# Ledger of designs, part 28: peptides against a protein of PDB entry 7SID

Target 1, 151 residues: chain A of PDB entry 7SID
Amino acid sequence: LHMYLMLLKELPGEEYPLPMEDVLELLKPLSNVCSLYRRDQDVCKTILNHVLHVVKNLGQSNMDSENTRDAQGQFLTVIGAFWHLTKERKYIFSVRMALVNCLKTLLEADPYSKWAILNVMGKDFPVNEVFTQFLADNHHQVRMLAAESIN

## One batch from the design tools (peptide; made by RFdiffusion4, then SolubleMPNN)

Design b1_p12_3_s4 (from b1_p12_3, 9 letters changed)
Fold by OpenDDE base, seed 5:
Structure b1_p12_3_s4 (fold): chain B 151 residues (1-151), chain A 12 residues (1-12)
Amino acid sequence: as target 1 above (151 residues)
Amino acid sequence: SLQEQYNQILNS
């Protein structure tokens, strides 16, 4: 886990996007890691904070390639799962804060939710619609972060 | 598949 998290942390940002093939290799173990540690709030927060770099790489790539669609799908599957567990009240506010930041980054990369769509329980939810729900979060810091991210 | 990955996280 530690080595994988370090790898995610050291991923180049928006200014230096990686080849999509490298992004796919990085995403390959992500769902397994999330499944093993979904009950650990600190690990989940760390994962969400580090995958922000993945969003930046996805947004800078050619959206028409098969590899891009594959990478987007694998990433959004994880985000959708965290959103689902959030709706089930499984995460404390600090994890929800990290998720809001991830959704904010997705909206910056895809303002009209052309590809940023979460599939939860077999239904599709554009990220812009998901994001607005955090304006009604029970924790004031989460509401404030969501409100700041709209403009 | 993506659905299997989703279920793996939710059912872990």
Scores: peptide ipSAE 0.715, ipTM 0.965, DockQ to the pose 0.966
Fold by OpenDDE base, seed 4:
Structure b1_p12_3_s4 (fold): chain B 151 residues (1-151), chain A 12 residues (1-12)
Amino acid sequence: as target 1 above (151 residues)
Amino acid sequence: SLQEQYNQILNS
């Protein structure tokens, strides 16, 4: 886990995007890691904070390539799962704040949710629609973070 | 598949 989290943390930003092939390799273990540690709030927070770099890489790639679609799909599957578990009240506010930041980054990369669509329980939800729900979060800090992201 | 990955996380 530590080595994997370190790799995610060290991903380059938009200035030096990784080849999509490398992004795919990094995403392969992600669902497994999330599955193993979904009940660990600290690990989930760390994962969400580190995958912000992945979003930045995904936004710069050729959206028409198979590898890009594959990478987007794998990433959005994880985000969708975190959103689902959030709706089930499984995560404390600090994890939800990290998720809001992920959604914010997705909106920056895809403002109109053309590809940033979460599939939850077999239904599709555009990220912009999902994001607005955090404006009504039970925790004031989460609401404030979501509100700040709108402006 | 993506569905399998999703289920893996939700069923863990």
Scores: peptide ipSAE 0.717, ipTM 0.965, DockQ to the pose 0.962
Fold by OpenDDE base, seed 1:
Structure b1_p12_3_s4 (fold): chain B 151 residues (1-151), chain A 12 residues (1-12)
Amino acid sequence: as target 1 above (151 residues)
Amino acid sequence: SLQEQYNQILNS
């Protein structure tokens, strides 16, 4: 876990985007890691904070390539799962804050939700629709973060 | 599949 998290943390941003093939390799273990540590709030927060760099890479590539669609799908699956568990009240505010930041980054990369769509319980939800629900979050800091991100 | 990955996270 530690080595994987370090790898995610050291991922370059928009200045030096990775080839999509490398992004795919990085994403392969992600769902397994999330499943193993879904009950660990600190690990989940760390994962969500680090995958912000992945979003930046996803938005800088050829959106029509099969590899891009595959990478987007694998990433959005994890985000969708975290959103689902959030709705089930499984995560404390700090994890929800990290999730909001992920959604914000997705909206910046895809303002019209062309590809940023979460599939939850077999239904598709555009990220902008999911994001607005955090405006009604029980924790004031989460509401504030969501509200600040709209402007 | 993506659905399997989704289920693995939720059912873990």
Scores: peptide ipSAE 0.716, ipTM 0.965, DockQ to the pose 0.962
Fold by OpenDDE base, seed 3:
Structure b1_p12_3_s4 (fold): chain B 151 residues (1-151), chain A 12 residues (1-12)
Amino acid sequence: as target 1 above (151 residues)
Amino acid sequence: SLQEQYNQILNS
């Protein structure tokens, strides 16, 4: 786990985007890691903070390529699962804040939610619609972060 | 599949 998290942390940002093939290889174990540690709040927060680099890479690639769609799908599946568990009140505010930052980054890459769509329980939810719900979060810091992200 | 990955996380 720690080696994988370190790899995510040290990924190049928007300044040096990775080839989509490398992004796919990085995403392959992500769902497994999330499934193993979904009950660990600290690990979930760390994962969400580190995958921000992945979002930046996804936004700079050819949107019509199969590899891009595959990478987007795998990433959004994880985000959708975290959103689902958030709706079930499984995560503390610090994890929800990390999730808001992920959604903010997705909105920057896809302002009209053309590809940034979460599938939860068989239903599609555009990220902009999901993001708006955090404006009514029970924790004041989460609401503030969401409000700051709109402007 | 993506659905299987989704279910794996939620049912773990």
Scores: peptide ipSAE 0.717, ipTM 0.965, DockQ to the pose 0.964

Design b1_p12_4_s1 (from b1_p12_4, 6 letters changed)
Fold by OpenDDE base, seed 5:
Structure b1_p12_4_s1 (fold): chain B 151 residues (1-151), chain A 12 residues (1-12)
Amino acid sequence: as target 1 above (151 residues)
Amino acid sequence: SLAKEQERFLNS
């Protein structure tokens, strides 16, 4: 886990996107790691904070390539699961803050949710519609972050 | 499949 988290942390920022092939390799173990530590709030927060770099890479990639679609699908599957569990009140505010930051970055790259769509249990949820739900979050800091992200 | 991976996540 620690080695994987370190690898995610060391990813380049938005100005230096990785080749999609490298992104795919990083995403391969992500679902397994999240599943194993889904009940650990600190680990989930750390994962969500680190995958911000992955979101930035996906947003700047060639949208027409098969590898891009594959990477987007793998990533959105994980984000969708975090969102679903958030709705079930499984995560504290600090984890929700990290999730909102991920969603914010997705909206910056895809404001109209053309590809940023969360599929959970066979149903599609565009990120722009999902994001507005955090404006009504029970924690004031989450609401403030969501509001700042829109305007 | 992605659906199976998500199901594993949600049910873990």
Scores: peptide ipSAE 0.676, ipTM 0.959, DockQ to the pose 0.892
Fold by OpenDDE base, seed 4:
Structure b1_p12_4_s1 (fold): chain B 151 residues (1-151), chain A 12 residues (1-12)
Amino acid sequence: as target 1 above (151 residues)
Amino acid sequence: SLAKEQERFLNS
């Protein structure tokens, strides 16, 4: 886990994107890692904070590439799962804040939710619609972070 | 599939 998290943290962002093939390799174990630690709030927060780099990297890629779509799909699958579990009140505010940051970054890369769509159990949820729900979060810091993102 | 991976995540 530690090595994997370190690799995610060191992923180049917008200025120096990695080849999509490398991004895909990093995304391959992501779902499994998240599954193993889904009940560990600290690990989930850390994972979500680190995958911000993935979003920033994806935003600079050719969106028409098959590899790009594959990477986007793998990433969104995980984000969708975190969002779903958040709706089930499984995560504390610090994890939700990290998720909001991920959603914010997705919206910055895809303001019109052309590809940033969460599919959960066969249903599609555009990130812009998902994001607005955090404006009504029970925790004030989460609401403030969400509000900051749209101001 | 992605759906199966997500299901594993949600049901883990």
Scores: peptide ipSAE 0.677, ipTM 0.960, DockQ to the pose 0.916
Fold by OpenDDE base, seed 2:
Structure b1_p12_4_s1 (fold): chain B 151 residues (1-151), chain A 12 residues (1-12)
Amino acid sequence: as target 1 above (151 residues)
Amino acid sequence: SLAKEQERFLNS
């Protein structure tokens, strides 16, 4: 598991996007890893910070490929879970900050939430609608980060 | 399925 986290950490930035096939391989175990560490705030923060590179890769890819849709689905499934647990007040502000950064990057790639839609327990939540909720976050730094994203 | 994966995450 720690080896996987190290792999995520070593992901190239936006300047050097990975092939979608490689992104997909990295995303496959992500849900399992998140599930195992969901109660560890530091690990969750680390995961969300590392998968930020994945979001950047997804935003630069051809949205018409099957692998792209698969990768998007796997990633959004995890983000949706983090968002849901956030609404249940399971995460401290530092984890929420990392989540907002992921959502911000998604909105930059898909401002109208055409594909950036969180499906949680069978219900769809467009990221642009989800994002506005963080403007009312209890922590001032989270509110500020969210507010910066709309400018 | 993705739904089952998410359910495991939410209920872990």
Scores: peptide ipSAE 0.678, ipTM 0.960, DockQ to the pose 0.915
Fold by OpenDDE base, seed 3:
Structure b1_p12_4_s1 (fold): chain B 151 residues (1-151), chain A 12 residues (1-12)
Amino acid sequence: as target 1 above (151 residues)
Amino acid sequence: SLAKEQERFLNS
């Protein structure tokens, strides 16, 4: 876990985006890691904070490439799971904060949710619709973060 | 598949 988290943390910023092939390699173990530590709030928060760099890389890529669609699918699968478990009240506010930041970054890249669509158990949920739900979050800091992200 | 990966995540 720590090795993987270190790799995620060492991702370059927007100035030096990773090749999509490298992004795919980083995403491959993500679902497994999240599954193993889904009940660990601190680990989930850390993962969500680190994958922000992945989202930024995805937003700068060519949307027509198969590798991009693959990477988007893998990432959205994980985010969808986090969102679903959030609706089931499995995560504390700090994890939800990190999730909102991920959703915010997705909306910056895809404001109208053309590709940023969460599929959970066969149902599609556009990120822009998902995001608005956090405006009514039970925790004030989550609501504030969501509200700030609208502008 | 992605669906199976997500199912594993949700059921873990």
Scores: peptide ipSAE 0.677, ipTM 0.959, DockQ to the pose 0.888

Design b1_p12_4_s2 (from b1_p12_4, 5 letters changed)
Fold by OpenDDE base, seed 3:
Structure b1_p12_4_s2 (fold): chain B 151 residues (1-151), chain A 12 residues (1-12)
Amino acid sequence: as target 1 above (151 residues)
Amino acid sequence: DLEEKQQAFLNS
């Protein structure tokens, strides 16, 4: 875990985008790592904070490449799972805030949710529709963050 | 595949 988190932490941001092949290789084990630590709130928060670098890379990629679609799929699978578990009230506010930041970054890259669509249990949920749900979050800081993101 | 990965995550 620590080695993986270190790799995520040291990833270049939007200023220095990674090749999509490298992004894809980092995303493939992500769901497994999240699965192992899904009940650890601190680890989940850390993971969500670190994958912001990946979202920024996805937003700058060629949408027509197979690797881009694969990377998007890998990432959206994880975000969809976090969102689903959030609706089941499995995560505290700090994790939800980290998730909102991920969704905000996705909306910046894809404002109309053309590719940013969460598929959970066979159903599609556009990120722009998912995002608005956090405006009604039970925690005031989550609501504030969501409100600031749409302004 | 992705569906299997997500299901494993949700059921872990």
Scores: peptide ipSAE 0.687, ipTM 0.960, DockQ to the pose 0.895
Fold by OpenDDE base, seed 4:
Structure b1_p12_4_s2 (fold): chain B 151 residues (1-151), chain A 12 residues (1-12)
Amino acid sequence: as target 1 above (151 residues)
Amino acid sequence: DLEEKQQAFLNS
């Protein structure tokens, strides 16, 4: 886990993106890693914080590439799962804050939700629609963080 | 596929 998290953390941002093939290789095991630690709030927070780098990298890639679409799918699958479990109140505020940051970054990369769509159990949820739900979060810090993106 | 991965995550 530690080595994997380190790789995610060291992923280049928008200025020097990695080849999409490398990004995809990092994303493929992500869902499994999250599954193993889904009940560990601290690990989930750390994972979500580190995948911010992935979003920044994805935003600079050719969206028409098959590997790009695959990478986006791998990432959105995980984010969708975190969002779903959040709706089921499985995560504390610190994890939700990390998720909001991911959603915020997605909106910055894809303001019109062309590709940033969460598919959960066969249903599509545009990230902009999902994001606004956190404006009504029970924790004040989560609401404030969500509001920062809109203001 | 992606659906299977997500389902595994949600059911873990």
Scores: peptide ipSAE 0.690, ipTM 0.960, DockQ to the pose 0.944
Fold by OpenDDE base, seed 5:
Structure b1_p12_4_s2 (fold): chain B 151 residues (1-151), chain A 12 residues (1-12)
Amino acid sequence: as target 1 above (151 residues)
Amino acid sequence: DLEEKQQAFLNS
């Protein structure tokens, strides 16, 4: 876990995106790592904070390649799971804050949710529609972050 | 596939 988190942390940001092939290789084990530590709030927060760099890479990538679609799918699968478990009240506010930041970055890259669509249990949820739900979050800091992200 | 990965995550 420690080595994997270091790789995520050291990933170049929006200013210097990685080749999509490298992003895809990094994303393939992500769901397994999240599964192992889904009940550890601190680890989940750390993972979500680090994958912000991955979102930035996906947003600047060539959308026409098969590897891009695959990488987007790998990432959105994980985000969809975190969102679903959030609705089931499995995560504390600090984890939800990190998730909102991920969703904010997705909306900046894809404001109309053309590719940023969460598929959970066979049903599609556009991120722009999912994001508005955090305006009604029980924690005031989550609501404030969501409100600042929209306007 | 992706659906199997997500289901494993949700059921872990």
Scores: peptide ipSAE 0.688, ipTM 0.960, DockQ to the pose 0.892
Fold by OpenDDE base, seed 2:
Structure b1_p12_4_s2 (fold): chain B 151 residues (1-151), chain A 12 residues (1-12)
Amino acid sequence: as target 1 above (151 residues)
Amino acid sequence: DLEEKQQAFLNS
C-alpha cells in the first residue's frame, strides 16, 4: 500500500502526461486503497492531492478510447465516494480543500460536465452542480477556494 | 464493477 502511494507521488505533471494505459493501471486499485484509509484524514488528503496529476492526464487525453472512459470511471467513482462522505461530514477542511481542487481541475477540463459526472448510489450528479455546494462550506478557506474557481 | 467498488468504499 505504501508502495502504491509512492507511485502516486511520482506521477508526472501536466507537462508530461502518462499513456492512458498506465493511468488506468494506477487507478484500478485506487478505490481499494481509499477504502482502507478512508478514516485517516492525512492519508485521504495526500491521496487527493496526488491524484490531481491523474485529472490533468484525463483532461488531455482522447475521450473516445475505451481506456479513457474506463479511467474516467475509475477516478469518478472515487471522487463520488469522497463527495458523498463529505456531505456526511466525515472529512475535515483540509481534505475538502483537496477534493475541491480535484473538482476544479475537472471543471477546467470539462466545464459543461459532459463526462465529469459523479454517480453515487445510482444517481448522477454533474460536477458543476456538485461544485456550487462548496460555496456554502462551513470553513472559510474551502469557500474561498471554491469561489476562486468561478472567476 | 465500479458500483461494487464504490459501495465497498462507502461501507468500509
Scores: peptide ipSAE 0.688, ipTM 0.960, DockQ to the pose 0.886

Design b1_p12_4_s3 (from b1_p12_4, 8 letters changed)
Fold by OpenDDE base, seed 2:
Structure b1_p12_4_s3 (fold): chain B 151 residues (1-151), chain A 12 residues (1-12)
Amino acid sequence: as target 1 above (151 residues)
Amino acid sequence: SLQQQQQAFLNS
């Protein structure tokens, strides 16, 4: 886990994007890692914070390549799972804060949710619609983060 | 598949 997290942390962001092939390789084990540690709030927070770099990388890429679509799909699968479990009240506010930051970055890259769509159990949820739910979060810091990210 | 990956995550 430590080695994988370090790789995610060291991933260049928007300023120096990696080839999509490299991003895809890093995303391949992500769902498995999240699955193993889904009940560990600190690990989940760390993962979500580190994958912010991936979101920035995805937003700078050409959306027409197969690797881009694959990378986006793998990332959105994980984000969708985190969102679903959040709806089930499985995560504390610090994890939700990290998730909101990911969603914010997605909206910056894709404000009309052309590709930023969460598919959970066969249903599609555009990120712009998902994001508004955090304006009503039970924790004030989550609400504030969601509100300030719109402006 | 992505669906299988997500289901495994949700059921873990």
Scores: peptide ipSAE 0.681, ipTM 0.959, DockQ to the pose 0.890
Fold by OpenDDE base, seed 1:
Structure b1_p12_4_s3 (fold): chain B 151 residues (1-151), chain A 12 residues (1-12)
Amino acid sequence: as target 1 above (151 residues)
Amino acid sequence: SLQQQQQAFLNS
């Protein structure tokens, strides 16, 4: 886990994106790692904070490539799962804050949800619609973060 | 598949 988190942390920012092939390789084990530690709030928070760099990479890549579509699918699968478990009240506010930051970054990269669509249990949820629901979050900091992103 | 991976995550 720690080695994987280290690699994820070392992803370059928006100014120096990785090749999509490399991003894809880092995303492949992500769902398994999340599954193993889904009940560990600190690990989940850390993972969500680190994958922010992945979103930045996805937003600046050619969306027509097969690797881009695959990477998007891998990432959105995990985000969708975190979203679903959030609705089931499985995560504390700090994890939800990290998730909102991921969704915010997705909206910045894809404001019209052309590719940023969460598929959960066979249903599609555009990120812009999902994001709006955090305006009614039980924790004030989560509501504030969501509201600041819209203003 | 991605759906199978997600389901495993949700049921873990």
Scores: peptide ipSAE 0.680, ipTM 0.959, DockQ to the pose 0.912
Fold by OpenDDE base, seed 5:
Structure b1_p12_4_s3 (fold): chain B 151 residues (1-151), chain A 12 residues (1-12)
Amino acid sequence: as target 1 above (151 residues)
Amino acid sequence: SLQQQQQAFLNS
């Protein structure tokens, strides 16, 4: 886990995106790692904070390649799961804050949710519609972060 | 598949 988290942390920022092939290789283990530690709030927060760099890479990539679609699918699968579990009140506010930041970055890259669509149990949820739900979050800081992201 | 991976995550 620690080695994987280190790799996520050391990813280049928005200014220097990685090749999509490298992003895809990094994303392949992500679902398994999240599954193993889904009940650890600190680990989940850390993962979500680190994958912000991945979101930035996905948003700036060429959307026409098969690897891009595969990488987007891998990432959105995990984000969709975190969102679903959030609706089931499985995560504390600090994890929800990290998730909102991920969703914010997705909306910046895809404001109309053309590709940023969460599929959970066979149903599609556009991120722009999902994001508005955090405006009514029970925690003040989450609502504030969501509101700042909309404006 | 991605669906199977997500289901495993949700049911872990």
Scores: peptide ipSAE 0.677, ipTM 0.959, DockQ to the pose 0.917
Fold by OpenDDE base, seed 3:
Structure b1_p12_4_s3 (fold): chain B 151 residues (1-151), chain A 12 residues (1-12)
Amino acid sequence: as target 1 above (151 residues)
Amino acid sequence: SLQQQQQAFLNS
């Protein structure tokens, strides 16, 4: 886990994107890692903080290849799961704040939710619609973080 | 599949 998290943390941002093939290799184990530690709030927070680099890489990519779609799909699958479990009140505010940061970054990369769509249990949820729900979060810090994105 | 991966995450 720690080695994997280190690799995610060291990913270059939007200014220096990695080849999509490298992004895919890092995304492949992500869902499994999240599954193993879904009940550990600290690990989930750390994962969400580190995958911000992946979001930036995906947003910078101008390629419309199968690899790009696969990378986007794998990432959005994980984010969708975190969002779903958040709705079920499984995560504390610090994890939700990390999730909001991921969603903010997605909206910056895809303001019209052309590809940033969360599919959960067969239903599609555009990230712009999902994001507005955090404006009504029960924790004031989460609301503030969400609100600063639209102001 | 992605759906299977998500389901495993949600049910873990």
Scores: peptide ipSAE 0.679, ipTM 0.959, DockQ to the pose 0.955

Design b1_p12_4_s4 (from b1_p12_4, 6 letters changed)
Fold by OpenDDE base, seed 5:
Structure b1_p12_4_s4 (fold): chain B 151 residues (1-151), chain A 12 residues (1-12)
Amino acid sequence: as target 1 above (151 residues)
Amino acid sequence: SLEEQQQAFLNS
């Protein structure tokens, strides 16, 4: 886990995106790692904070390649799971804050949710519609972060 | 598949 988290942390920022092939290789283990530590709030927060760099890479990539679609699918699968579990009140506010930041970055890259669509249990949820739900979050800081992201 | 991976995550 620690080695994987270190790799996520050391990813280049928005100014220097990685090749999609490298992003895809990094994303392949992500679902398994999240599954193993889904009940650890601190680990989940850390993962979500680190994958912000991945979101930025996905948003700036060429959308026409098969690797791009595969990488997007891998990432959105995990985000969709975090969102679903959030609706089931499985995560504390700090994890929800990190999730909102991920969703914010997705909306910046895809404001109309053309590709940023969460599929959970066979149903599609556009991120722009999902994001508005956090405006009614029970925690003040989450609502504030969501409101700032909309404006 | 991605669906199977997500289900495993949700049911872990």
Scores: peptide ipSAE 0.691, ipTM 0.960, DockQ to the pose 0.918
Fold by OpenDDE base, seed 2:
Structure b1_p12_4_s4 (fold): chain B 151 residues (1-151), chain A 12 residues (1-12)
Amino acid sequence: as target 1 above (151 residues)
Amino acid sequence: SLEEQQQAFLNS
């Protein structure tokens, strides 16, 4: 886990995007790692914070390549799972904060949710619609972060 | 598949 997290942390952001092939390789084990540590709030927070760099890379890439679509799909699968479990009140506010940051970055890259769509159990949820739910979060810091991201 | 990956995550 530590080695994988370090790789995610060291991933270049928007300023120096990696080839999509490299991003895809890093995303392949992500769902498995999240699954193993789903109940560890600190690990989940750390993962979500580190994958912010991946979101920035996805937003800077050409959306027409197969690798881009694959990378987007793998990332959105994980984000969708985190969102679903959040709806089930499985995560504390610090994890939700990290998730909101990911969603904010997605909206910046895709404000009309052309590709930023969460598919959970066969249903599609555009990120712009999902994001508004955090404006009514039970924790004030989550609400504030969500509100700040709109402006 | 992506669906299988997500299901495994949700059921873990």
Scores: peptide ipSAE 0.693, ipTM 0.960, DockQ to the pose 0.891
Fold by OpenDDE base, seed 3:
Structure b1_p12_4_s4 (fold): chain B 151 residues (1-151), chain A 12 residues (1-12)
Amino acid sequence: as target 1 above (151 residues)
Amino acid sequence: SLEEQQQAFLNS
């Protein structure tokens, strides 16, 4: 886990994107890692903080290949799961704040939710619609973090 | 599949 998290943390941002093939290799184990530690709030927070680099890489990519779609799909699958479990009140505010940061970054990369769509249990949820729900979060810091992105 | 991965996450 720690080695994997280190690799995610060291990913270049939007200014220096990685080849999509490298992004895919890093995304492949992500869902499984999240599954193993879904009940550990600190690990989930750390994962969400580190995958911000992946979001930046996906947003910078101008490729419309199968690899790009696969990378986007794998990432959005994980984010969708975190969002779903958040709705079920499984995560504390610090994890939700990390999730909001991921969603903010997605909206910056895809303001019209052309590809940033969360599919959960067979239903599609555009990130712009999902994001507005955090404006009504029970924790004031989460609401504030969500609100600063629209101002 | 992505659905299987997500389901495993949600049910873990």
Scores: peptide ipSAE 0.694, ipTM 0.960, DockQ to the pose 0.954
Fold by OpenDDE base, seed 4:
Structure b1_p12_4_s4 (fold): chain B 151 residues (1-151), chain A 12 residues (1-12)
Amino acid sequence: as target 1 above (151 residues)
Amino acid sequence: SLEEQQQAFLNS
């Protein structure tokens, strides 16, 4: 886990994107790692904080390539799962804070939710619609972070 | 598939 998290943390951002093939390889184990630690709030927070680098990398890539679509799909699958479990009140505020940051970064990369669409259990949820839900979060810090993202 | 991966995550 720690080695994987370090790789995610060290991933180059928007200024120096990695080849999409490398990004995809890093995303392949992500769902499994999240599954193993889904009940560990601290690990989930750390994972979500580190995958911010992946979003920044995806935003600068060729959206028409197969590898880009695959990478986006892998990432959105995980984010969708975190969002769904958040709706089920499985995560404390610190994890939700990290999720909001991920959603914010997605919106910065795709303001019109052309590709940033969460598919959960066969239903599509555009990230811009998902994001606004956190403006009404029960925790004040989550609401404040969400508000900062749109104001 | 992505759906299977997500399902595993949601039910883990």
Scores: peptide ipSAE 0.693, ipTM 0.960, DockQ to the pose 0.948

